# Designs tried in a protein design run: peptides against a protein of PDB entry 5VZU. Part 51

Target 1, 271 residues: chain A of PDB entry 5VZU
Amino acid sequence: GRTLEDIFHEHMQELILMKFIYTSQYDNCLTYRRIYLPPSRPDDLIKPGLFKGTYGSHGLEIVMLSFHGRRARGTKITGDPNIPAGQQTVEIDLRHRIQLPDLENQRNFNELSRIVLEVRERVRQEQQEGGHEAGEGRGRQGPRESQPSPAQPRAEAPSKGPDGTPGEDGGEPGDAVAAAEQPAQCGQGQPFVLPVGVSSRNEDYPRTCRMCFYGTGLIAGHGFTSPERTPGVFILFDEDRFGFVWLELKSFSLYSRVQATFRNADAPSPQ

## One batch from the design tools (peptide; aimed at target 1 N82 S253)

Design b2_p23_5_s1 (made by RFdiffusion4, then SolubleMPNN; from b2_p23_5, 10 letters changed)
Fold by OpenDDE base, seed 5:
Structure b2_p23_5_s1 (fold): chain B 271 residues (1-271), chain A 23 residues (1-23)
Amino acid sequence: as target 1 above (271 residues)
Amino acid sequence: DERLEELERRTERLHKEIPELIN
């Protein structure tokens, strides 16, 4: 029978061919959009910017990494037959750290899957609880039939009542010391290995990671059909490298910073 | 764990659908 590797290899050839066909068909009618680099913020986990990602069967793609508070986002700058340019290939929840097991247990795909599914369920519960508070406020203002209640008239004006003393209730502003969540100290690097059965295009990935987070990856059929978010693990290796483990695909994408300097790539300052 | 079995089932489905459903 065809191995999983054979299927990936055949499909890689088809996707490369499809990508070539799509790019070649529009070669004479390309619409160019200017891309700006995201502004760097002090609280960004790493410097935002362009990364070259490996997408198994799609090969190499360009992704923009950006930070949005406690979320990171990978946006495709290059598209493929499944996921077009401008889509969020990965969304990372920086509130939900993944604790990798020891190196022996990291080889067990089922152990990684268990850990990620437990985090996924917590994220789902938090979303449901936050959704309930927003929902109850739409009280059914039933259409109060505006019965024209009549114009009752009355006038009276005056009275001056007096001086009530200012009670200086010096309510001490309880300094809610917003415990500045110390920027998650880059923990000492942990030994890292892919689980058995997770495909990587290259075995040349960093064998030490700084931290991992829960995330979701975007998958779709050809022509962006039936797009869905699948659970995964964002792995920060260093300032210039991160990975994403696609659990349902049993694949690993390695992202490496594009070291090229771009002139005039900064977003125009909001005037 | 039913959640693991569901992930395994989805993973197996996605592997069959890999030519049609990718990242």
Scores: peptide ipSAE 0.155, ipTM 0.558, DockQ to the pose 0.428
OpenDDE base, seeds 1, 2, 3, 4: peptide ipSAE 0.096, 0.154, 0.120, 0.101; ipTM 0.641, 0.588, 0.568, 0.563

Design b2_p23_5_s2 (made by RFdiffusion4, then SolubleMPNN; from b2_p23_5, 11 letters changed)
Fold by OpenDDE base, seed 4:
Structure b2_p23_5_s2 (fold): chain B 271 residues (1-271), chain A 23 residues (1-23)
Amino acid sequence: as target 1 above (271 residues)
Amino acid sequence: DERLEELEKKTKELHEKIPDLIS
């Protein structure tokens, strides 16, 4: 029978052929858009920039990683037959850290699935609550018809005198033991392994991760049909490598920094 | 261009053969 690997290999050949056909058809109609690298900020989880991803079915893709406060985004620089360039392939919620279990339990896909789905439900609840607060705040700006209330004359209330006796009460300075916010431990590397049944293009992924976060990936049919967001795990390995576990797809994508330096790739300073 | 028509046909045939693999 065809192995899953055979099916992926055949599909990769077809996708390469499709890409060749498209590039050959539109050679005279190519529109070039300048891409700017996002400026690095001190609070960025890692340096933003270009990463090369290996998608199991689509081959090598380029993604721009950028940071937006408590969110990170992977934006496709290269399109594929499913998802065009400029789409947000991954959206990461840096508020929702995923705590991986020990290595033994990391092999259990159902355990990872449970953890991710619990976080997904929390994110959904927070979005509903924040939507209600934003909704209730807008409803009360009924047009206050500013009826001109007539200027009632300010009666000069008299200057009663100064006899504030100095009560000495020596309130002891309660030592507010400032609970030293333990500096967010620059996450000691945790041993990492993919769950059984998660497909990786290769076994050459980092076996230690720094941090994991909840995220969503964009998935679509060919021609960007029925685009949806699927839950996943963003895995920070190091300054130059991250992964994404596509939970529902049972797949893993590894992203590695593009080491090439680009001249004049910085965004123009807002004048 | 006969080549373009052949390429368009091949492209269409590929889209029909490739399951809507969700990417």
Scores: peptide ipSAE 0.026, ipTM 0.444, DockQ to the pose 0.039
OpenDDE base, seeds 1, 2, 3, 5: peptide ipSAE 0.023, 0.022, 0.019, 0.022; ipTM 0.432, 0.500, 0.448, 0.527; seeds 1, 2, 3 fail the geometry check

Design b2_p23_5_s3 (made by RFdiffusion4, then SolubleMPNN; from b2_p23_5, 9 letters changed)
Fold by OpenDDE base, seed 2:
Structure b2_p23_5_s3 (fold): chain B 271 residues (1-271), chain A 23 residues (1-23)
Amino acid sequence: as target 1 above (271 residues)
Amino acid sequence: DPELEELEKRTARLHEEIPDLIN
């Protein structure tokens, strides 16, 4: 039978051939689209902009990082045979921080998977609860036709009675020791290592991260067939580097800021 | 854990159907 290596080699050849066919077709017709840099906001986790991302066999791609309230988004600027340009390669939920375990337990892929699945379940519950509130709120605005139903009358019923006993019972205020949320020590990055069995194209990734968040990556077959979201971990290393762990793909993408300055690349202010 | 088992099964399927990164 074909080995896994034979299948992998055939697939790599197919991806290269597809990329060659698509790029060779551009010699006859180039369409240019202006790209604007997202406006930077004070509350943005890092400065938005262009990043160089590593995508396994696809190699180096360009991704635009942007912030949308409590969400971050990576949008492909370069496409590949699976995911075309303009698609949201990663969507990050900045409400759902991932706490990485110690460095020893970070090597356990099943431990990372457990932590991410627990957060995924919370995200699903919040979406269901928010869906119910939006559903119930629409049902109650049925037009209350103000039928003028009539003035039925008077009844007087009566009077009694007095007594006043004053019982004192002085229940002691139980000191609710507010568990002081230890201020997440914002300054010291935590040690970081990829789990065993997660592939990285480059072993030279940052070994310290600032924070991690739950996110989803976009995956598809050739020609953008059967596109779906896969669970993952966004890892902020520094102002210019982040990663994404693709759990189901057992892969890691490293993103590094494009250091080029673009003149007049700022989005027009929304008038 | 049934969610971990489903993740493992889905991971295996993705690597069997598409041996490389589809992302």
Scores: peptide ipSAE 0.173, ipTM 0.796, DockQ to the pose 0.482
OpenDDE base, seeds 1, 3, 4, 5: peptide ipSAE 0.124, 0.168, 0.160, 0.153; ipTM 0.571, 0.796, 0.789, 0.788

Design b2_p23_5_s4 (made by RFdiffusion4, then SolubleMPNN; from b2_p23_5, 12 letters changed)
Fold by OpenDDE base, seed 4:
Structure b2_p23_5_s4 (fold): chain B 271 residues (1-271), chain A 23 residues (1-23)
Amino acid sequence: as target 1 above (271 residues)
Amino acid sequence: DPALEELAKKTERLHKEIPDLIN
């Protein structure tokens, strides 16, 4: 039977051929859009910017990493036959940290899958609860028919009520020992290895990661048909590298910062 | 685990659909 590797290889050949056909169609009107780098914020997990992604069958893709409060987003700058440019290839929930097991148990794909699926269910529950609060808040704006109740001029009665002496009860402020929020250890990176059966295009991935988060990746058919989000793990390696484990695909994508400096790439200040 | 079995079935489906479905 075809191995998973054979299927990925065949698909890679088809994608290369499609890309060749599309790029060789010189008669296509190309629309150019300026891309702006997102401004860096102090609370950003790493500097936002352009990253070069290795997707197994897709070859080389450019993704913009940006931060949006407790969310990070990878936006495709390069499109492919399935997912057009400007789509969010990855959405990361920075509220939902993934704790990797020890290095021995990190080899177990089912253990990683269990951890991620448990977080996925929590995220689904939070979305349902937040949807109910947003729904209940809208229901109470029944149209108050503002009947124009007439402006009766209620009089100014000046009552001078008296000088009640403030008792000086000197309650000692109990020292609320502010539990020192242990500074989020920008800790020594933990050992990292891909689970058995997760395909990586390159075996040269960082063997130490800083932290991991729950995320979703976008998958689609040719022409962006039947787009769906799949569960995954965002892995921060360092300031210039992150990864994404696609659980349902059993694949790993490595992203490395584009080291090129771009002149005038900053977003225009909102006027 | 039903969730892992569902994930395994989804994975098998996506691997059959890989020529048409990509990330």
Scores: peptide ipSAE 0.338, ipTM 0.871, DockQ to the pose 0.420
OpenDDE base, seeds 1, 2, 3, 5: peptide ipSAE 0.125, 0.305, 0.301, 0.295; ipTM 0.656, 0.857, 0.858, 0.856

Design b2_p23_6 (made by RFdiffusion4)
Pose (drawn by RFdiffusion4):
Structure b2_p23_6 (pose): chain A 212 residues (1-129, 189-271), chain P 23 residues (1-23)
Amino acid sequence: GRTLEDIFHEHMQELILMKFIYTSQYDNCLTYRRIYLPPSRPDDLIKPGLFKGTYGSHGLEIVMLSFHGRRARGTKITGDPNIPAGQQTVEIDLRHRIQLPDLENQRNFNELSRIVLEVRERVRQEQQEGQPFVLPVGVSSRNEDYPRTCRMCFYGTGLIAGHGFTSPERTPGVFILFDEDRFGFVWLELKSFSLYSRVQATFRNADAPSPQ
Amino acid sequence: EIDFTHVPDLPLMPVPFSGPKDY
């Protein structure tokens, strides 16, 4: 929904062109691999499926939310040269909820960082052996109409890599649940916010034979 | 309902330069 002008500035103008060129080299001679929608589950769930998400200069990407015990997984359906389609973009730890402060403490980025890194450490120990909401100051959000109320927060990690999916790594963050079908992820080391929203469209023949 | 069970199986898009990590 833009022209060459609105894009010729600039890093995105490059990424957009490469995508157009790259994808168009397929002239619709494509191979398709099977995917499935995730299993629904009652008590043990807050609602799975496909979501549209913001991935900075790459634009929106489609991400599938699925539940695997005390962890939720976001898997890329569409992706980018940094973190490609099919990868785990996010992992939400559902046994480590993070309390939300009043608005003024939410605004304090370092309080959020200190709190998140604390949980990261407690998690490393374990594995080794709604109210008003605002983003902290200094955290970017492409969307800006992110909901200003939220139901809960959890520790999670996101996958990052350089171009070419080089040296991928988990970085700490915090998952934010807004309503039944909108959620967010604060990328702590990037001071960046990704806003996700449910894909409302209905899909035929997409259920999996079983959880396995 | 939209019949949607397959996604394109595409290699990673090449980039002619390097840059910092991103999600």

Design b2_p23_6_s1 (made by RFdiffusion4, then SolubleMPNN; from b2_p23_6 with E1A H6E F17Y D22A Y23M)
Fold by OpenDDE base, seed 2:
Structure b2_p23_6_s1 (fold): chain B 271 residues (1-271), chain A 23 residues (1-23)
Amino acid sequence: as target 1 above (271 residues)
Amino acid sequence: AIDFTEVPDLPLMPVPYSGPKAM
């Protein structure tokens, strides 16, 4: 029977062949576009810029990380047979922090899946509610001429009754010590491990994370067929490293900052 | 050139999810 290794080699050969076909179809017509690095803002979670990301069987891809208020975006600079360059490979919602469980429970894929799907549902509800408020505000300007409906007058009744006694029982208000939400110690990273059954291209990933956020990743068939966004987790490790857990694919992408300095890569100041 | 050699040759792990869609 075909081994897992045989299937893998066949799939890798297919991806290489597809990449060759796509690059050869350009028939020597190459278009060059200048890429600018996004300006850094004080409120950016980390410095924006170029990252090298692990994309499973596709290998290494170049992604531009940028910040857009409470959202972060990863944009493919390199394309593959499934997703072309210029697509938003990841979208991160910086309003929706993911709290990872303890290190023991982080090994449970079903627990991580539960946490992320609950956040996905909250994000969906907030989008529906915000869509309704924007819709209802336009509809009510119809001038309803309020015709003055008349003053009818009725009526009476009265009764009655009296008594019961003032039982004093002075139950002391037990001081509900509001468990002060310990300010998440912003300095010491949380221990991090991938769930069992999540594939990583390299076992050498950071074992400590600073913050996690809900996000979505873009997936498609060959030739960018039927593109869709799947739920995932953005993992911030440090200033130069982040990860993305693709839940449906059970895959982990590690992103590392490109340390190369580019001359004249800064966006021209908006004059 | 973007030096990709700083990333050690990541072992080509078979992503067992040959789903009809990839990332």
Scores: peptide ipSAE 0.272, ipTM 0.548, DockQ to the pose 0.200
OpenDDE base, seeds 1, 3, 4, 5: peptide ipSAE 0.255, 0.020, 0.021, 0.019; ipTM 0.559, 0.588, 0.606, 0.580; seed 4 fails the geometry check

Design b2_p23_6_s2 (made by RFdiffusion4, then SolubleMPNN; from b2_p23_6 with T5S H6E D22S Y23A)
Fold by OpenDDE base, seed 1:
Structure b2_p23_6_s2 (fold): chain B 271 residues (1-271), chain A 23 residues (1-23)
Amino acid sequence: as target 1 above (271 residues)
Amino acid sequence: EIDFSEVPDLPLMPVPFSGPKSA
């Protein structure tokens, strides 16, 4: 029977052939667009910019990371046969942190899937509630009632409230030892491992992460057919590395900062 | 804001391969 490895090799050969067909047939009509680096903001989770990402069989792709308030976005600079250049490969919700379990439970794909799907349901509920508040505010343009005349200031007198005696009831303050919520150790990286059955192009990924967030990844068939957003986990490793776990694909993409300096890559100031 | 909406959809030749969805 075909092994999973045979199917993967056949699929890689198909993707390489498709890439070759696209590059060779359109060689006569290349449109060049200048790409600008996004400006860095103080509140950005990490410095925005170009990253090289691993996309399983597609190999290495260039992704622009940018920040948009409480959202982060990865945009493909290089496309593949499934997802073209210019598409948002990942969208990260910086409001919805993922708490990874201990290292033993991180090996369980079903546990990670449960945690992410619970966050997805919360995100869906918040979107439904926020949609209702925007609808009700338009209704009451009540009629312009005529300005009634300025009624005079009635000077009602200060009634002297009575001298209620201080009852000294010395109730002993029970020492509710407020268990000082240990400040969540925001600074120490958590041990990180991929779940069993999640494929990675390279096993050399960071084994410690700073934080994780809920996100969605864009998937499609060849030729960008039936595009959809699928749930995933954004993993911040450090200033120059992040990952994305694609739950439905059972795959992991590692993104590493492009260390090249680009001259004149800053966006022109909006005049 | 980098408006990527103006990336002209390169007419992806409809490659007839209904392969599995990928990223």
Scores: peptide ipSAE 0.179, ipTM 0.563, DockQ to the pose 0.331
OpenDDE base, seeds 2, 3, 4, 5: peptide ipSAE 0.176, 0.163, 0.136, 0.166; ipTM 0.579, 0.560, 0.549, 0.564

Design b2_p23_6_s3 (made by RFdiffusion4, then SolubleMPNN; from b2_p23_6 with E1A T5S H6E D22A Y23A)
Fold by OpenDDE base, seed 1:
Structure b2_p23_6_s3 (fold): chain B 271 residues (1-271), chain A 23 residues (1-23)
Amino acid sequence: as target 1 above (271 residues)
Amino acid sequence: AIDFSEVPDLPLMPVPFSGPKAA
């Protein structure tokens, strides 16, 4: 039987061949678009910008990371035979942190899968509830004919009845065990390892991460056929590195900041 | 040289599960 590895090698060869065919046949039909770097905002999780994917058989993979309030987006700058340039490869929900277990339990793919799917269901519930509130508000603007309701007279507020001092029943202070909110050590990186059976291009990924978030990744067939969003985990390693775990695909993608400085890469000020 | 020996980490394609042909 074909191994999973054999299927990946054949698929890789097909993808390279497709890229070669597209580049060679459409050489005269190349459209160039200027790319602008997103402006940095104080509330951005890290500096937005260009990241090089360390994944993929397609050669150079470039993603633009940008922040949009409580969401982050990875937008493809390079297209491939499956996902064209300009598509949102990853969408990150910065409201939904993923708490990784200890390093031993991080090796368990089923544990990570459980955690991610529980967050996915919470995100779906929040989307359903928020959809109902937006629907009810529009119905009731019937034309309020402002009939001038006549000024009915001020009924005098009746007098303050007397200060019955109820007795100090000295209920014992139940020991509210102040659950010491362990100060979320929000700043120290935790040990990180990929679950067993998650494929990585190499084992040279950061072994410590700052934080994780729920996200979705875009997958599609050749020619952007049957595009869908699959659940995953955004892993922030540091200011210049992040990863994405594709849960259903059992794959990991590492992204590293492009350190090159570009002249005139800032978006034109909105006139 | 782009080392193409590195397995593509992004299965951007779900390999269409050609369901096993029932042998």
Scores: peptide ipSAE 0.025, ipTM 0.598, DockQ to the pose 0.055
OpenDDE base, seeds 2, 3, 4, 5: peptide ipSAE 0.022, 0.021, 0.021, 0.024; ipTM 0.589, 0.588, 0.570, 0.588; seeds 3, 5 fail the geometry check

Design b2_p23_6_s4 (made by RFdiffusion4, then SolubleMPNN; from b2_p23_6, 7 letters changed)
Fold by OpenDDE base, seed 1:
Structure b2_p23_6_s4 (fold): chain B 271 residues (1-271), chain A 23 residues (1-23)
Amino acid sequence: as target 1 above (271 residues)
Amino acid sequence: AIDFSEIPDLPLMPVPFEGPKAM
């Protein structure tokens, strides 16, 4: 019978053939664009740059990681039949950390799904609230024509009368036992495992992660049809490796830094 | 050199309009 592996292999062959056909037929229409490496900033979570990502049946793709304040972005440098080059394959919200459970509960896909969907709902609420504040602020700049208010005479302020005795209401400061928020141990990686039923290209992924964040991944049909953003988890492993769990697709992408030095790849200084 | 001029216009495989979404 066809195994899942056979189906993936056949689909990989189809995707390679589609890519070959597309590149060969449109050879005369190829536009070459220089890609520059993003400048590194002190506040960047890791050094920005080129990563090779595993995209299941699409195989290996090149992604540029860049930082934009409290957001990180993966941009496809190589495209596939679903998502073309230049698209933002992943968008990471560095404000919304994902707390992974213990290693036993990390195997439960439904638990990870619950955690991610709760964070997704918070992100949606914050977007709605921030949209209301931006709307109310624009309505009040009607040009108040400053009619010159006539100088009403300064009525003399009557003399402040005397000594109200301070009542010593000795309200006992209720000992609000500040629950010492245990300083999140920012330094030690936690054990990491993929949930059961999440597909990976191989089992060779880091078994310890530094931190996780909420993110969205771009998915589409062939020819970039009906593109949408799906919820996921960005997993930082180390300076050179991160992952993305595509929650709805039950897939895992491992990203590894491209260990190549590029000459003249730095962005021109803004003159 | 692969002479790409002899690659017949492979019909654009009809990309199923509603194929499964992928990343």
Scores: peptide ipSAE 0.259, ipTM 0.575, DockQ to the pose 0.226
OpenDDE base, seeds 2, 3, 4, 5: peptide ipSAE 0.253, 0.243, 0.230, 0.236; ipTM 0.537, 0.558, 0.533, 0.525

Design b2_p23_7 (made by RFdiffusion4)
Pose (drawn by RFdiffusion4):
Structure b2_p23_7 (pose): chain A 212 residues (1-129, 189-271), chain P 23 residues (1-23)
Amino acid sequence: GRTLEDIFHEHMQELILMKFIYTSQYDNCLTYRRIYLPPSRPDDLIKPGLFKGTYGSHGLEIVMLSFHGRRARGTKITGDPNIPAGQQTVEIDLRHRIQLPDLENQRNFNELSRIVLEVRERVRQEQQEGQPFVLPVGVSSRNEDYPRTCRMCFYGTGLIAGHGFTSPERTPGVFILFDEDRFGFVWLELKSFSLYSRVQATFRNADAPSPQ
Amino acid sequence: GLYNPFYSPYPSWMTPPSHYTHE
């Protein structure tokens, strides 16, 4: 929904062209691989499926939220040259809730960082052996109409890599649940916010034979 | 059912300046 003008500035103008060229080389001679929608589950769940998400200059990407015990997984359905389709873009630790401060303390980025890194450390120890909401100052959000109220927060990590999916790594962050079908992820080391929203469309023949 | 298309890696000559997704 933009012209060559609105995109010739600039890193996105490049990424957009490469995509167009690259994807169009397929002239609809494509191979398709099967995917499934995730299993629903009662008590042990807060609702799975496909979501549209903001991935910065790559634009929106489709991500599938699925539940695997005390962890939620975000798997890319569409992706980008940094983190490709099929990868785990996010992992939410559902046993490590994070309390939300009043608005003023939410605004303080360093408080958020200290709190998140604390949880990261407690997690490393374990594994080794709704109210008003605002993003902290200095955290970018492509959306800007992110909901200003939220139900809860959890520690999580996102996967990052350089171009070509080089040296991928987990970086700490915080998952934010707004309502039954909108959630967010603050990318701590990038001072960046990704807002996700449920794909409302209904899909036929998409259920899995079983959880395995 | 639901399917994803297969895409091979982007060629190396399409490498732009370094930048992280989500940024």

Design b2_p23_7_s1 (made by RFdiffusion4, then SolubleMPNN; from b2_p23_7, 13 letters changed)
Fold by OpenDDE base, seed 3:
Structure b2_p23_7_s1 (fold): chain B 271 residues (1-271), chain A 23 residues (1-23)
Amino acid sequence: as target 1 above (271 residues)
Amino acid sequence: GLYQPVFDPLPESLRPPEHYAYS
């Protein structure tokens, strides 16, 4: 019978062959598109730029992180057997924070799954409501033919309404102390651990995170077959490191900033 | 400058069987 080891070896041989095919394509590529680094904005969660991603089975990949209002995007600079270069590997909704539980409950995958799926449902509801408002506004104002309705004479009815006494009910203005939304303490990192059963390449991930957001990751079969978006968690560790938990896949990808400086890689200023 | 290779998708005949692998 096939052992788990036999299945693993067969899968690894296929992955090695696919990596060889893709690497050989890079060596024989005749057409290159110039890429520019995204411009930094003051409201960007971290500086945009190139990150090296560690994907469990696939190796080291290069992803461009960019910010688009309340969304962040990871775009593949290098492709793999499943997702080609130029695809959006991750899309992050910066409106929807994920609140991680305490360190004990973070080990529970079902708890993380519950939290993420509740946020996914809210995102779906907001998309449905926003879709309805865009549909109703195109009421065709058909040309209202201004038929001149005849000037019927306003009868002067003189009705003397009676003296309503001003009740001086001096309702004290209850000081609605606007509970100052305590600025979410952006400063103290939360202890972080992967849930049991989430695969990581190594245990050398940051054990403290700043904040988490809901996001979706792109998955596909080999050769970009049946591409779909799966729910996940974007984890900001620091200015140079973020992670993505692929919920359905039970995997974790760690991304670290590429420290290399590239000459003339900045986007041309809009003239 | 930074440059990205532009590849055409692999022909279907060079695509291995549908294993959902992580991107």
Scores: peptide ipSAE 0.150, ipTM 0.684, DockQ to the pose 0.597
OpenDDE base, seeds 1, 2, 4, 5: peptide ipSAE 0.113, 0.111, 0.138, 0.114; ipTM 0.661, 0.657, 0.669, 0.655; seeds 2, 4 fail the geometry check

Design b2_p23_7_s2 (made by RFdiffusion4, then SolubleMPNN; from b2_p23_7, 13 letters changed)
Fold by OpenDDE base, seed 4:
Structure b2_p23_7_s2 (fold): chain B 271 residues (1-271), chain A 23 residues (1-23)
Amino acid sequence: as target 1 above (271 residues)
Amino acid sequence: GLYMPVFPPLPEEWRPPEHYAYT
């Protein structure tokens, strides 16, 4: 069996390799791409921009949060040994809200896992159905041979007459009580706690959240080997903070807005 | 302005074994 010493040695070798890859990435960075802050839109869940995130053992990273209709994206601005800069570390489906249970049941990881996996399956089904509709719509453009249909003569339809009886029936306007759409109360914050067994770098995370959504996170081996999407939960805490629960990894990343003002960081207006 | 680093892909020979997936 592996000794505790063997496990420790393997882990130390991995940490050394990770450090080497990090250092080597920066030393070999010959090119920087100019990026712009996404323009804020009225329908954006929060103001888009730069966030600092904690990725467990990897430490502090910078992510750009942006909104794309019913999707949000976190794009790595800093890379790590596993996932390089420019990758979409998180993709959030704003159509698929996660309802967290009460605070006691939020401690149950298996309950959160069930909720997330049920949403994952719905998203998968919707993607398959939408893929079929897009596939079937393209197949039926067989070449319509334009057979020249002969010009059949327009038969003059006869002018039927004017009989104008004005039936007066004064149907009372039933007061359709417009059910006042209760203004979607900006989601009242609910108590929030991480499930037992979900690792956080610290216990200093917001204990109240506004809303949660289904999302996927990108994971990979060192050097961006075997990249895959893992299911998770995007947690909106406030205007400046969000989290991501990596379900399969049993980890939590907290993201906080970068408060620095950047000059000339706005996208050029399309002229 | 803001700038993002563009790293070259790691050479295949520098890729560690695939058995570790991280965020």
Scores: peptide ipSAE 0.239, ipTM 0.722, DockQ to the pose 0.517
OpenDDE base, seeds 1, 2, 3, 5: peptide ipSAE 0.213, 0.229, 0.232, 0.226; ipTM 0.693, 0.721, 0.715, 0.706

